# Peptides against a protein of PDB entry 4AID: the designs that were tried, part 86

Target 1, 242 residues: chain A of PDB entry 4AID
Amino acid sequence: FDIKRKTIEWGGKTLVLETGRIARQADGAVLATMGETVVLATAVFAKSQKPGQDFFPLTVNYQEKTFAAGKIPGGFFKREGRPSEKETLVSRLIDRPIRPLFVKGFKNEVQVVVTVLQHDLENDPDILGMVAASAALCLSGAPFMGPIGAARVGWVDGAYVLNPTLDEMKESKMDLVVAGTADAVMMVESEIQELSEEIVLGGVNFAHQQMQAVIDAIIDLAEHAAKEPFAFEPEDTDAIKA

## One batch from the design tools (peptide; made by RFdiffusion4, then SolubleMPNN)

Design b2_p16_5_s3 (from b2_p16_5, 7 letters changed)
Fold by OpenDDE base, seed 4:
Structure b2_p16_5_s3 (fold): chain B 242 residues (1-242), chain A 16 residues (1-16)
Amino acid sequence: as target 1 above (242 residues)
Amino acid sequence: MTVTEKEWERLRERRA
Protein backbone atom coordinates (compact mmCIF):
# COMPACT_ATOMS: atom_id res chain seq x y z
CA PHE B 1 0.00 0.00 0.00
CA ASP B 2 1.48 3.34 -1.04
CA ILE B 3 -0.24 5.54 1.52
CA LYS B 4 0.37 9.28 1.32
CA ARG B 5 -0.69 11.45 4.22
CA LYS B 6 -0.65 15.16 4.94
CA THR B 7 -1.27 16.38 8.48
CA ILE B 8 -1.72 20.01 9.53
CA GLU B 9 -2.92 21.86 12.57
CA TRP B 10 -6.00 23.85 11.54
CA GLY B 11 -8.11 25.93 13.89
CA GLY B 12 -6.64 24.13 16.91
CA LYS B 13 -7.54 20.71 15.43
CA THR B 14 -5.53 18.15 13.51
CA LEU B 15 -6.60 17.82 9.88
CA VAL B 16 -5.41 14.64 8.16
CA LEU B 17 -5.68 14.04 4.42
CA GLU B 18 -4.86 10.47 3.40
CA THR B 19 -4.82 8.67 0.06
CA GLY B 20 -3.82 5.22 -1.19
CA ARG B 21 -5.50 2.97 1.42
CA ILE B 22 -9.16 3.03 0.37
CA ALA B 23 -11.22 3.40 -2.84
CA ARG B 24 -8.24 2.78 -5.17
CA GLN B 25 -10.63 2.14 -8.07
CA ALA B 26 -11.60 5.84 -8.08
CA ASP B 27 -9.66 8.39 -10.10
CA GLY B 28 -9.09 10.26 -6.84
CA ALA B 29 -9.85 9.19 -3.29
CA VAL B 30 -9.15 10.98 -0.01
CA LEU B 31 -9.86 9.98 3.54
CA ALA B 32 -10.10 13.17 5.57
CA THR B 33 -10.13 13.30 9.36
CA MET B 34 -10.69 16.17 11.77
CA GLY B 35 -11.03 15.21 15.39
CA GLU B 36 -12.91 11.93 15.22
CA THR B 37 -15.03 12.99 12.23
CA VAL B 38 -14.02 11.00 9.14
CA VAL B 39 -15.13 11.40 5.53
CA LEU B 40 -14.22 9.60 2.33
CA ALA B 41 -14.30 11.62 -0.87
CA THR B 42 -14.06 9.92 -4.25
CA ALA B 43 -13.80 11.51 -7.66
CA VAL B 44 -14.47 9.56 -10.85
CA PHE B 45 -14.56 10.98 -14.36
CA ALA B 46 -15.37 9.52 -17.75
CA LYS B 47 -12.50 9.34 -20.23
CA SER B 48 -14.78 10.41 -23.10
CA GLN B 49 -17.73 12.70 -23.68
CA LYS B 50 -21.13 11.19 -24.41
CA PRO B 51 -22.44 11.88 -27.93
CA GLY B 52 -24.70 14.94 -27.91
CA GLN B 53 -23.60 16.06 -24.41
CA ASP B 54 -24.43 19.78 -24.33
CA PHE B 55 -23.71 20.60 -20.66
CA PHE B 56 -21.05 19.67 -18.10
CA PRO B 57 -22.41 16.57 -16.28
CA LEU B 58 -21.04 17.06 -12.76
CA THR B 59 -22.79 15.14 -9.98
CA VAL B 60 -21.94 15.75 -6.33
CA ASN B 61 -23.38 13.39 -3.74
CA TYR B 62 -22.79 13.96 -0.06
CA GLN B 63 -24.11 11.09 2.04
CA GLU B 64 -24.10 10.08 5.67
CA LYS B 65 -24.12 6.27 5.84
CA THR B 66 -26.50 4.44 8.15
CA PHE B 67 -23.57 2.81 9.98
CA ALA B 68 -22.40 6.29 10.98
CA ALA B 69 -25.97 7.39 11.80
CA GLY B 70 -25.64 6.20 15.41
CA LYS B 71 -23.16 9.06 15.90
CA ILE B 72 -24.79 11.59 13.54
CA PRO B 73 -27.44 13.95 14.97
CA GLY B 74 -30.74 13.12 13.26
CA GLY B 75 -29.15 10.15 11.43
CA PHE B 76 -31.40 7.48 13.02
CA PHE B 77 -34.33 8.00 10.61
CA LYS B 78 -32.69 8.06 7.19
CA ARG B 79 -35.05 6.60 4.62
CA GLU B 80 -33.08 4.66 2.03
CA GLY B 81 -33.10 6.20 -1.44
CA ARG B 82 -33.74 9.93 -0.84
CA PRO B 83 -31.14 12.39 0.40
CA SER B 84 -31.97 14.22 3.58
CA GLU B 85 -32.27 18.00 3.57
CA LYS B 86 -28.74 18.18 5.06
CA GLU B 87 -27.31 15.81 2.44
CA THR B 88 -28.94 17.88 -0.33
CA LEU B 89 -27.65 21.15 1.14
CA VAL B 90 -24.08 19.90 1.65
CA SER B 91 -24.02 18.37 -1.85
CA ARG B 92 -24.84 21.86 -3.19
CA LEU B 93 -22.22 23.49 -0.92
CA ILE B 94 -19.59 21.19 -2.45
CA ASP B 95 -20.93 21.56 -6.03
CA ARG B 96 -21.09 25.38 -6.14
CA PRO B 97 -17.38 26.21 -5.71
CA ILE B 98 -15.99 23.27 -7.74
CA ARG B 99 -18.25 23.48 -10.82
CA PRO B 100 -16.76 26.74 -12.20
CA LEU B 101 -13.19 25.42 -11.80
CA PHE B 102 -13.42 22.73 -14.47
CA VAL B 103 -11.78 23.63 -17.77
CA LYS B 104 -14.23 25.24 -20.19
CA GLY B 105 -15.49 22.75 -22.75
CA PHE B 106 -14.90 19.69 -20.54
CA LYS B 107 -18.16 17.72 -20.77
CA ASN B 108 -17.08 14.29 -19.58
CA GLU B 109 -19.17 12.91 -16.73
CA VAL B 110 -17.72 13.67 -13.28
CA GLN B 111 -18.97 12.08 -10.08
CA VAL B 112 -17.90 13.29 -6.66
CA VAL B 113 -19.10 11.22 -3.73
CA VAL B 114 -18.50 12.27 -0.14
CA THR B 115 -19.35 9.66 2.47
CA VAL B 116 -19.39 10.37 6.18
CA LEU B 117 -17.78 7.36 7.84
CA GLN B 118 -17.62 8.68 11.39
CA HIS B 119 -18.96 11.70 13.27
CA ASP B 120 -17.58 12.86 16.62
CA LEU B 121 -20.57 15.12 17.44
CA GLU B 122 -18.18 18.11 17.57
CA ASN B 123 -16.80 18.55 14.06
CA ASP B 124 -19.39 18.92 11.30
CA PRO B 125 -18.48 16.73 8.29
CA ASP B 126 -19.68 19.34 5.74
CA ILE B 127 -16.50 21.48 5.75
CA LEU B 128 -14.39 18.34 5.96
CA GLY B 129 -16.36 16.97 3.00
CA MET B 130 -15.68 20.10 0.95
CA VAL B 131 -11.93 19.82 1.69
CA ALA B 132 -11.89 16.09 0.93
CA ALA B 133 -13.78 16.56 -2.35
CA SER B 134 -11.31 19.24 -3.43
CA ALA B 135 -8.38 16.98 -2.57
CA ALA B 136 -9.91 13.98 -4.37
CA LEU B 137 -10.42 16.05 -7.53
CA CYS B 138 -6.83 17.34 -7.40
CA LEU B 139 -5.56 13.75 -7.14
CA SER B 140 -7.82 12.43 -9.92
CA GLY B 141 -6.14 13.92 -12.98
CA ALA B 142 -9.43 15.57 -14.03
CA PRO B 143 -9.07 19.06 -15.62
CA PHE B 144 -9.99 20.75 -12.34
CA MET B 145 -8.38 24.13 -11.64
CA GLY B 146 -8.47 23.69 -7.87
CA PRO B 147 -7.79 23.14 -5.13
CA ILE B 148 -10.49 24.86 -3.18
CA GLY B 149 -10.33 25.35 0.53
CA ALA B 150 -13.34 25.72 2.76
CA ALA B 151 -14.02 27.07 6.23
CA ARG B 152 -16.89 27.72 8.59
CA VAL B 153 -16.67 30.92 10.60
CA GLY B 154 -18.56 31.60 13.79
CA TRP B 155 -18.88 34.76 15.84
CA VAL B 156 -18.59 33.86 19.52
CA ASP B 157 -17.96 36.31 22.36
CA GLY B 158 -17.08 39.10 19.91
CA ALA B 159 -14.47 37.07 17.98
CA TYR B 160 -14.20 35.00 14.81
CA VAL B 161 -13.97 31.25 15.41
CA LEU B 162 -12.64 28.92 12.72
CA ASN B 163 -14.76 25.77 12.30
CA PRO B 164 -16.68 26.09 15.57
CA THR B 165 -17.80 22.87 17.19
CA LEU B 166 -21.49 22.03 17.16
CA ASP B 167 -21.63 23.22 20.78
CA GLU B 168 -19.80 26.49 20.01
CA MET B 169 -22.21 27.06 17.10
CA LYS B 170 -25.11 27.22 19.59
CA GLU B 171 -23.53 30.40 20.98
CA SER B 172 -22.49 31.74 17.57
CA LYS B 173 -24.20 34.76 16.01
CA MET B 174 -22.90 33.71 12.59
CA ASP B 175 -22.81 30.56 10.52
CA LEU B 176 -20.62 31.56 7.60
CA VAL B 177 -19.41 28.94 5.13
CA VAL B 178 -16.80 30.12 2.65
CA ALA B 179 -15.09 28.24 -0.16
CA GLY B 180 -12.40 29.55 -2.48
CA THR B 181 -9.14 29.09 -4.32
CA ALA B 182 -5.84 30.57 -3.20
CA ASP B 183 -6.73 33.75 -5.13
CA ALA B 184 -10.52 34.00 -5.05
CA VAL B 185 -13.63 33.45 -2.97
CA MET B 186 -15.89 31.14 -4.99
CA MET B 187 -18.84 30.73 -2.63
CA VAL B 188 -20.30 32.31 0.50
CA GLU B 189 -23.27 30.91 2.38
CA SER B 190 -24.35 32.64 5.58
CA GLU B 191 -26.88 32.69 8.37
CA ILE B 192 -26.45 35.78 10.53
CA GLN B 193 -28.05 37.10 13.71
CA GLU B 194 -27.98 40.91 13.93
CA LEU B 195 -24.35 41.42 12.85
CA SER B 196 -22.98 44.34 10.88
CA GLU B 197 -21.96 43.88 7.26
CA GLU B 198 -18.44 44.81 8.38
CA ILE B 199 -18.25 41.81 10.74
CA VAL B 200 -19.62 39.51 8.00
CA LEU B 201 -17.09 40.72 5.43
CA GLY B 202 -14.35 40.38 8.02
CA GLY B 203 -15.55 36.80 8.49
CA VAL B 204 -15.22 36.08 4.76
CA ASN B 205 -11.70 37.49 4.76
CA PHE B 206 -10.87 35.48 7.89
CA ALA B 207 -12.19 32.30 6.27
CA HIS B 208 -10.24 32.90 3.06
CA GLN B 209 -7.05 33.52 5.03
CA GLN B 210 -7.53 30.44 7.22
CA MET B 211 -8.25 28.11 4.29
CA GLN B 212 -4.84 28.81 2.71
CA ALA B 213 -3.22 26.21 4.98
CA VAL B 214 -5.72 23.64 3.68
CA ILE B 215 -5.11 24.63 0.06
CA ASP B 216 -1.36 24.26 0.64
CA ALA B 217 -1.92 20.86 2.28
CA ILE B 218 -3.93 19.65 -0.74
CA ILE B 219 -1.22 20.90 -3.12
CA ASP B 220 1.46 19.10 -1.10
CA LEU B 221 -0.59 15.88 -1.13
CA ALA B 222 -1.18 16.21 -4.89
CA GLU B 223 2.53 16.73 -5.60
CA HIS B 224 3.18 13.33 -4.01
CA ALA B 225 0.07 11.35 -5.01
CA ALA B 226 -1.79 12.92 -7.96
CA LYS B 227 -2.33 10.94 -11.13
CA GLU B 228 -1.02 12.27 -14.40
CA PRO B 229 -3.27 15.00 -15.80
CA PHE B 230 -5.91 13.70 -18.18
CA ALA B 231 -5.02 14.68 -21.73
CA PHE B 232 -7.78 17.16 -22.54
CA GLU B 233 -7.58 20.01 -24.99
CA PRO B 234 -10.50 22.39 -24.76
CA GLU B 235 -12.16 23.06 -28.07
CA ASP B 236 -11.40 26.63 -29.05
CA THR B 237 -15.03 27.74 -28.73
CA ASP B 238 -13.97 31.37 -29.06
CA ALA B 239 -12.85 30.69 -32.65
CA ILE B 240 -16.39 29.57 -33.66
CA LYS B 241 -18.04 32.82 -32.45
CA ALA B 242 -15.89 35.05 -34.52
CA MET A 1 -27.78 34.14 1.88
CA THR A 2 -25.62 32.97 -1.02
CA VAL A 3 -23.11 35.50 -2.27
CA THR A 4 -21.73 34.82 -5.72
CA GLU A 5 -18.22 35.87 -6.75
CA LYS A 6 -19.76 38.71 -8.79
CA GLU A 7 -21.75 39.92 -5.82
CA TRP A 8 -18.62 39.68 -3.69
CA GLU A 9 -16.61 41.70 -6.22
CA ARG A 10 -19.36 44.32 -6.17
CA LEU A 11 -19.21 44.40 -2.37
CA ARG A 12 -15.41 44.85 -2.53
CA GLU A 13 -15.73 47.63 -5.11
CA ARG A 14 -18.30 49.48 -2.99
CA ARG A 15 -15.96 49.44 0.03
CA ALA A 16 -12.80 50.30 -1.76
Scores: peptide ipSAE 0.018, ipTM 0.523, DockQ to the pose 0.031
Fold by OpenDDE base, seed 2:
Structure b2_p16_5_s3 (fold): chain B 242 residues (1-242), chain A 16 residues (1-16)
Amino acid sequence: as target 1 above (242 residues)
Amino acid sequence: MTVTEKEWERLRERRA
């Protein structure tokens, strides 16, 4: 097995991105670990467009499987068949920043699946899932103009905190999730308690700065483990406006 | 209070 691994220190925790051990049938697959929280992201894309496909058919599915239920809060009560509110929300958090980064005109089916394998009760798998999905897409050969990074920012005792633990979040006046490229913020989602606009904007900037180490880690992993880019030429859309 | 991406874009545009 050709296993590639990137390890960085990130927000006082070890982030590990690994490929080549699991889900080799996918176009891209990444096992991501932070603390004892573990997620598997897989990316699969069709090698042709379906006849009559008018839109980009990207699907993102974040899942906390029943086999991990003993290590995930509330996992014991998952009813079969319908995504939880959390799974639906996190699937959207992953979808939003990645969707605009696909090459315009690419209409092949893309499926991203993020599966929580373990939860340590400190590190939320949502941010880790965003990072893992980005890495899996960068490894896949799909025409994805990533990577994205992601970060959660808290405000505790008058300071920004990168990826606060679930316990630190109880004391936080801010829950700010940011995703972006090296150059741009792509997505912001925030819940705020009695904070100035200045502090919140400072939190977005802090998140974007802190995610650069993750972006660099994904690039380094991709340089060593990415598949050959899928041969795709976008149709010249300028010819339709004449 | 939840701030959406569109609200953040508007906030950034007002400070630029």
Scores: peptide ipSAE 0.018, ipTM 0.526, DockQ to the pose 0.026
Fold by OpenDDE base, seed 1:
Structure b2_p16_5_s3 (fold): chain B 242 residues (1-242), chain A 16 residues (1-16)
Amino acid sequence: as target 1 above (242 residues)
Amino acid sequence: MTVTEKEWERLRERRA
């Protein structure tokens, strides 16, 4: 099997991005690990546009599957059913920063699926899922102008903390999730407790700086494992409406 | 060359 792996130290933890072992039928597939938390991201895109398609049909689905439930907090038998509130929220956190990065006029169906395979009760799968989804899209050949990085920032004992553990987050006055490219912040989501705007803005900048190592790791993985870019040319009519 | 074509070339260059 042609397995490609990138490993970096990130916030005092080892981040591993792996491709080529699992989900080979996808256009892109990445197994991402941080601590003992493990996620699988897959990206699949249609090679043609559906007749009459007028919008970009991107679907993002984050799932905490029952086979991982022995390590997932609150992992009682989620009946086969509607996504949980967490799964819905994390699906949106992944969707928001990636959607704008597709080439304008691309209206082929794209499906991103992030599956939690293991949870260590320290490292939240959401950030790892964002990173894995970005990497899977970069490997796929889809017209995606990523990668994105992502980070969670806490504020503990008067300092920024990169990707705080679930236990460290209990003492944090900030839960700040940031996603962005090398050049720009694409998404911010924050819950704050009596912090100044200056501290929050500093947290966004800290997140954006810290995610560069992840962006570089995804680029390095893509250089060694990406599929050929899909031959896509937007119709001239969609380019003029910009 | 459309803006999109330039973006695609830049993407290919970043992945090559």
Scores: peptide ipSAE 0.027, ipTM 0.557, DockQ to the pose 0.245
Fold by OpenDDE base, seed 5:
Structure b2_p16_5_s3 (fold): chain B 242 residues (1-242), chain A 16 residues (1-16)
Amino acid sequence: as target 1 above (242 residues)
Amino acid sequence: MTVTEKEWERLRERRA
């Protein structure tokens, strides 16, 4: 197996991005680990557009499988086949920042699947899933203008905390999830308890700064393991409206 | 659950 691995220290935790061991049939596949939380992201894209395809058919599916349920809170009570509220929300958190980064006019089917394989009860797999999905897309050869990074920011004892543990989050006055590129914030989702706009904006900036190490790690992994870019020429749709 | 563009459009339509 040609296994490529990138390891960084991130927020006092080890982040590992690995490719080449699992899901080799996908266009891109990344096993991401933070603490003992483990996710598998896969990206698959169609090599042709369907006739009459009028929208970009991106599908994101975040899932916490029952085999991991022994370590996932509430996993034992999930009805087979229906996504939980969490799975639906996290699928959206991943979709939002990546969707606008595909090359305009690309209408081939894209499927991103993020599967939680292990949960340590400290590190939420949502952020890790966002990072893994970004990495899998960058490896796939799809016309994706990523990577994105992602971070969760807490506000604990009057300070920003990068990727707080689930226990630290109980004491946090902020649950701020940010995703972005090297140059731009693409998505903000926040639950805030009576904090000033200044603190919140500072949290977004903190997140964007802290995710650069992840972006760089994805780039480094892609330089060593990405597939050849899919040959795609966007139809000059701007020329038909003239 | 796969969040597709159609699901996003349908969610946007419900928030509008």
Scores: peptide ipSAE 0.008, ipTM 0.434, DockQ to the pose 0.023

Design b2_p16_5_s4 (from b2_p16_5, 8 letters changed)
Fold by OpenDDE base, seed 2:
Structure b2_p16_5_s4 (fold): chain B 242 residues (1-242), chain A 16 residues (1-16)
Amino acid sequence: as target 1 above (242 residues)
Amino acid sequence: MTVMEKWWERLRERRK
């Protein structure tokens, strides 16, 4: 097994990104851990475009499987077949920032699957899932212009808090999820209670600054473990904007 | 230089 691991301290927690042990059949696969929350992200892409494909066929599936449900709050026996509201929302949170970062004209099928393997009841798997999906895509060889980072920002006792625990979030006046590249914010989702625009904008900037360590960690992992880039060039008609 | 070569260069530059 050629196992590669990157470990960083992030917001007072240990973030671990690991590849090479699990899901070797995927183009990219990352086991990500923060605290005792564990997710597996896999990226798979088709090596050819389907005839007549007119749109970019990206699918993102975040799932909280029943084997992890013993530690997942509200882990009722969900009937097999439809994603929960949370799974649907988190799948969209992952999709939104990554979709624009694929090379224009790439219309091969791409599937990103994020599976929650363990939940510690403190660290939400959504942020970890965003990070893991970004890392898996960067390892895959797909024409993905990532990485993205992600962060949740709280506002507790008049200060920004990076990736607050579920208990700290009960006291937070802000639930701000940000995703971005090193250079740009790509997505913001926010629930705000009676805070100024200045505090909210400061929270976006705080998130973007704090996610740089994660972006750097993904780049480091990719330099040591990424597959060779897939041989893809856009058709000449789009070359005018490079 | 291919699009993917530029992608890999960008990753290396961000690490430096």
Scores: peptide ipSAE 0.195, ipTM 0.755, DockQ to the pose 0.938; fails the geometry check
Fold by OpenDDE base, seed 4:
Structure b2_p16_5_s4 (fold): chain B 242 residues (1-242), chain A 16 residues (1-16)
Amino acid sequence: as target 1 above (242 residues)
Amino acid sequence: MTVMEKWWERLRERRK
């Protein structure tokens, strides 16, 4: 096995990004760990466009497996077939920042699957899932103009907290999820309790600064482990203006 | 330089 690993300290926690051990049949696969929370992200893309494909067919599926349910807060044996509300929301959180980063005109089917393998009851797998999905896409060779980073920001005892634990979040006046590239914020989702716009904007900036270390870690992993870029030329959009 | 070449160049540049 050619296992490649990147480890960083991030918000006082160890983030590990690993590839090459599992899900080798995917175009990209990353095992991401923070604390004892573990997620597997896989990226698969079709090598051709379907005839008559008129939209970009990206599917993102975040899933909490039943074997992890005993370690997931509120995790019950889910009925097979319908995503929970949480799974639906997190799938959208991952989809939103990655969708606009694919090369225009790329209409090959792309499937991103994030599976929660373990939950430590402290570290929420959603942020870890966003990071893992970004890394898996960067390893895949798909024309994805990432990486993205992601961060959750809390406001606890009058300070910003990077990726607050589930217990710290009970005392937080802010649940701010930010995703972005090195250069730009791509997505903000926020639940705010009686905080000024200044504090919220400061939280977005804090998140974007703190995610740079994750972006750099994904780039480092990709430089060592990424597949060759898929041979894709965008359709000449200049030909439609004639 | 292809779109993909620029993509990989951008990734390398962001690490420096």
Scores: peptide ipSAE 0.200, ipTM 0.758, DockQ to the pose 0.760; fails the geometry check
Fold by OpenDDE base, seed 5:
Structure b2_p16_5_s4 (fold): chain B 242 residues (1-242), chain A 16 residues (1-16)
Amino acid sequence: as target 1 above (242 residues)
Amino acid sequence: MTVMEKWWERLRERRK
């Protein structure tokens, strides 16, 4: 198998992005690891628009499945069962920053599935899932103008903490999730207790700075492993509504 | 140049 891997040190942890071993039937597939938390992101897109499709049919499904140790499913997970609240929220966290980055007028069905394969009870899979989804889309050949990076920022002992552990988060006055491109912040989600706007804005900036290494890692992976870009030209009529 | 070609160029430029 043509396995490509990018490894970086990120916030004192090793981030690994891997493609080519699993879910090769997807347009893009990335196995992402941080600590001992492991997620699989898959991106699939239709090669044609459905007749009468009037909106961009993007579906993002994040799922936390308990797999037996060492069983990595090689396929697309059609989710069996109702999403948990967490899974619904994380699916939206992934959807929000990626949706606006598709080329206007692209109305082919896109499905992003993020599956938690392993959880170390230290590193939350949500950030890793956002990164993996971004990477999978960049590898897919879909007209996705990513990558996005993502980061969680805590405020512990009067300092910003990048991707705090679940234990560090107990002492954190901030749970700030940021997603963005190299050039812009695309999404902020925050739970904040008794912090100034200055600290929060500083946290957003800190997150955006720290995610650049992830963005660069995704670009590096895509340059070595991405499929050829899908031949899509937007219709002129869709350009005018910008 | 297609939109996707521009995307790939942009990705290469960001790495430089």
Scores: peptide ipSAE 0.136, ipTM 0.732, DockQ to the pose 0.875
Fold by OpenDDE base, seed 1:
Structure b2_p16_5_s4 (fold): chain B 242 residues (1-242), chain A 16 residues (1-16)
Amino acid sequence: as target 1 above (242 residues)
Amino acid sequence: MTVMEKWWERLRERRK
């Protein structure tokens, strides 16, 4: 197996991005680890557009499978066949920042699947899933103008905390999830308790600064393991109006 | 330069 691995220290934790061992049939596949939380992200894209396809058919599916359910909070109540509220939310958190980064006019089907393989009950797999999905897309050869990074920011004891543990989050006055590129914030989702707008904006900036190391790690992995870029040119729709 | 060439260029530039 041609296994490529990138390891960084991130927020006092080891982040590992690995490709080449699992899901080799996907266009891109990344095993991501932080602490003992492990996710598999896969990206698959169609090599042609369906006849009459009018919109960009991107599907993002975050899932916490039964093999991880013994370590996933609330895993006992998973009705087979429907996404949980968490799975639905995290799927949207991944979709929102990546959707606008595909090349305009690309209407081939794209499927991103993030599967939680293990949960350590400290590190939430949502942020890890966002990072893994970004990496898988960058490896795939799809016309995705990423990578994105992602971070959760807490406010604990009057300070910003990068990717707080589930226990630290109990004491946090902020649950701020940010995703962005190297150059821009693409998505913010926040739950805030009695904090000023200044602290929240500072948290967005802190998140964007801290995710640069992840963006760089994905780029490094892609330089060593990405497939050849899919040959795609958008139809010059401006030339048809002349 | 193709769209994908620009994508790879952007990816390389972000690391420098």
Scores: peptide ipSAE 0.111, ipTM 0.732, DockQ to the pose 0.887

Design b2_p16_6_s1 (from b2_p16_6, 9 letters changed)
Fold by OpenDDE base, seed 1:
Structure b2_p16_6_s1 (fold): chain B 242 residues (1-242), chain A 16 residues (1-16)
Amino acid sequence: as target 1 above (242 residues)
Amino acid sequence: MSPWVKEMQARIERRR
């Protein structure tokens, strides 16, 4: 099996991005690991537009499926059922930064699925899921202008903490999730307790700086493992004004 | 070569 792997140290933890072992039928597939938390991201895109498709049909589905009975908090056997509130929120956190990065006029169906395979009870799979989804899209050949990186920032003992553990988050005055490209912040989601706007803005900047190593790791993986880019040319929207 | 492929290649080249 041609397995390609990128490993980096990130926030004092080892981040591993792996492709070529699982979900080979997808256009892109990435196993991402941080600590003992493991996610699988898959990206699939249609090679043609459906007749009458007028909007971009992107679907993002984050799921905490119990492949391991007993290692996910709240992991009573979720019978095939409506997504939890967490799964719905994280699906939106992944969707928000990636949706604007598709080439304008691309209206082929795109499906991103992020599955939590293992949870260590320290590293939240949401950030890892955002990173894995970005990597899977970059490997797919879809007309995606990524990668994105993502980071969580805490504020503990008067300092920024990159991707705080679930235990460190109990002491944190900030839960700041940031996603962005190399050049821009694309999404901010924040819960704050009695912090100045200056500290929050500093947290966004800190997150954007810290995610560059992840963006670089995704690019390095894509250089070695990406499929041929899908041949898509945006319709020249200036030609419709004649 | 599509604009996005050129941009993706340019991003790869800028980071080497």
Scores: peptide ipSAE 0.338, ipTM 0.820, DockQ to the pose 0.827
Fold by OpenDDE base, seed 4:
Structure b2_p16_6_s1 (fold): chain B 242 residues (1-242), chain A 16 residues (1-16)
Amino acid sequence: as target 1 above (242 residues)
Amino acid sequence: MSPWVKEMQARIERRR
């Protein structure tokens, strides 16, 4: 096994990004760990466009497996065959920031699957899933102009908290999820209780600053483990800088 | 080299 691993300290927790041990049949595969929460992201892309394909066929599927459900809050009642409300929401949280970063004119099928393998009841797998999906895409060789980073920001005791635990989130006046590139914020999703716009904007800036270490970690991993870039001729390269 | 491969190489080079 040619296992590549990047480890960083992030928000007072160890983030581990690993590739080469599992899901080697995917174009990209990353095992991401924070605390005892573990996710597997896989990226697969078609090497040709389907005849008559008029839109970019990106599918993002976040799923919490039944074997992990005994450690996932509310996981005990998962019916096979339909995503839960959480799985649907997190799939959208991953989709939103990555979709714009594919090279214009690329209409090959792309499938991103994020599977929660373990949950520690402290670290939410959604942020970890966003990071893992970004890393898997960067390793895949797909024409993806990432990486993205992601962060959750809380507001606890008058301070910003990076990736608050599920227990810290009970005391938080903010649930702010941010995703972005090194240069830009791509997505904001927020639930806020009685906070000023200034505090919220400060939270977005804090998230974007804190995700840079993750972006750098993904690139360091990609330098050592990425596949050769897929040979694609974009119709327009100006969309790469927007 | 495709524009995509050039862009990816340029990204790797900017970080070295």
Scores: peptide ipSAE 0.136, ipTM 0.755, DockQ to the pose 0.654
Fold by OpenDDE base, seed 3:
Structure b2_p16_6_s1 (fold): chain B 242 residues (1-242), chain A 16 residues (1-16)
Amino acid sequence: as target 1 above (242 residues)
Amino acid sequence: MSPWVKEMQARIERRR
């Protein structure tokens, strides 16, 4: 097994990105850990376009598996079936920032699956899932103009908090999820209680600054473990110079 | 060299 690992300190927590041990049949696969929360992201893409495919067929599936359910808040043995509200929401949070970063004209099927393997009851697996999905895509060889980073920002006792725990979030006046590239914010999702626009904009900037270390960690992992790029020529070269 | 690889290399080089 050729195992590659990147470890960083991020918001006072250890973030680990690992590849090469699990899901080796995927185009990209990353085991990501923050605290004791563990997720597996896999990326698979078709090597050809389906005849008559007119849209980009990206599917993102976030899943909280039943074996992790003993430590997931409200986690009873989920029957195989309809995604929970949380799984649906997090799947969208992952989809939104990654979808626009695929090279224009790429219409091969792409499947991203994020599976929660462990939950520590402190670190929400959604942010970790976003990071892991970004890393898996960068390793895959797909024409993805990532990486993205992601961060959650709280507002506790008049200060920004990076990736607050579930308990710190109870005292937070802000739940701000940001995703972006090194150069741009791609997605903001926010729930805010009686805060000024200045504090919120400052939170977006704080998130974007704090995610740079994650973006760097994904790039370092990709430099050592990415597959050969899929040979794809974009129909429009202008989409790469922006 | 794929455009995304060129962009990734350019991002790596800008960080060195």
Scores: peptide ipSAE 0.331, ipTM 0.813, DockQ to the pose 0.567
Fold by OpenDDE base, seed 2:
Structure b2_p16_6_s1 (fold): chain B 242 residues (1-242), chain A 16 residues (1-16)
Amino acid sequence: as target 1 above (242 residues)
Amino acid sequence: MSPWVKEMQARIERRR
């Protein structure tokens, strides 16, 4: 098996992005690890548009499988058949920053699936899932103008903390999730307790700076492991109105 | 090569 791996130090933790071992039937597949938290992201896209397709049919599904339930808080009580509130929320957190980065006019079906395989009870799989989904799309050959990076920022003892642990988050006055490209912030989601707008804006800038190392790691992995890009030409939108 | 493929290649080259 041709296994390719990128490893970086990120926020005082080792981030590993791996491809080529599992889910080789997908267009892109990435196993991402931070601490002992492990996620699998897969990207699959249709090679043709469905007749009469008028919108971009992107689906994102974040899921915590029953086999990981022994390490995931609340995993023992999954009722069969409906996504949890967390799974629904994280699926949207992944969808929001990636959706606008597909080439305009591309209306082939795209499916992104993020599966939590292991949880260490310290590192939340949501940020890791965002990173893994971005990497899987960049490897897939889909017309995706990524990568995105993602980061969580806490505010603990008067300082920004990159990807705080679940225990550090109990002392944090901020839960700030940011996703972006190398050039732009694409999404901000924030829960804040009694902090100035200046501290929050500084947190967005800190997140965007800290995610550059992840964006670099995804590009390095894609240089070595990406499939040939799918042949697609964007619609020329400069032909409307003189 | 589509514009997006060229942009992706240019991003890879700028990071070498």
Scores: peptide ipSAE 0.219, ipTM 0.802, DockQ to the pose 0.700; fails the geometry check

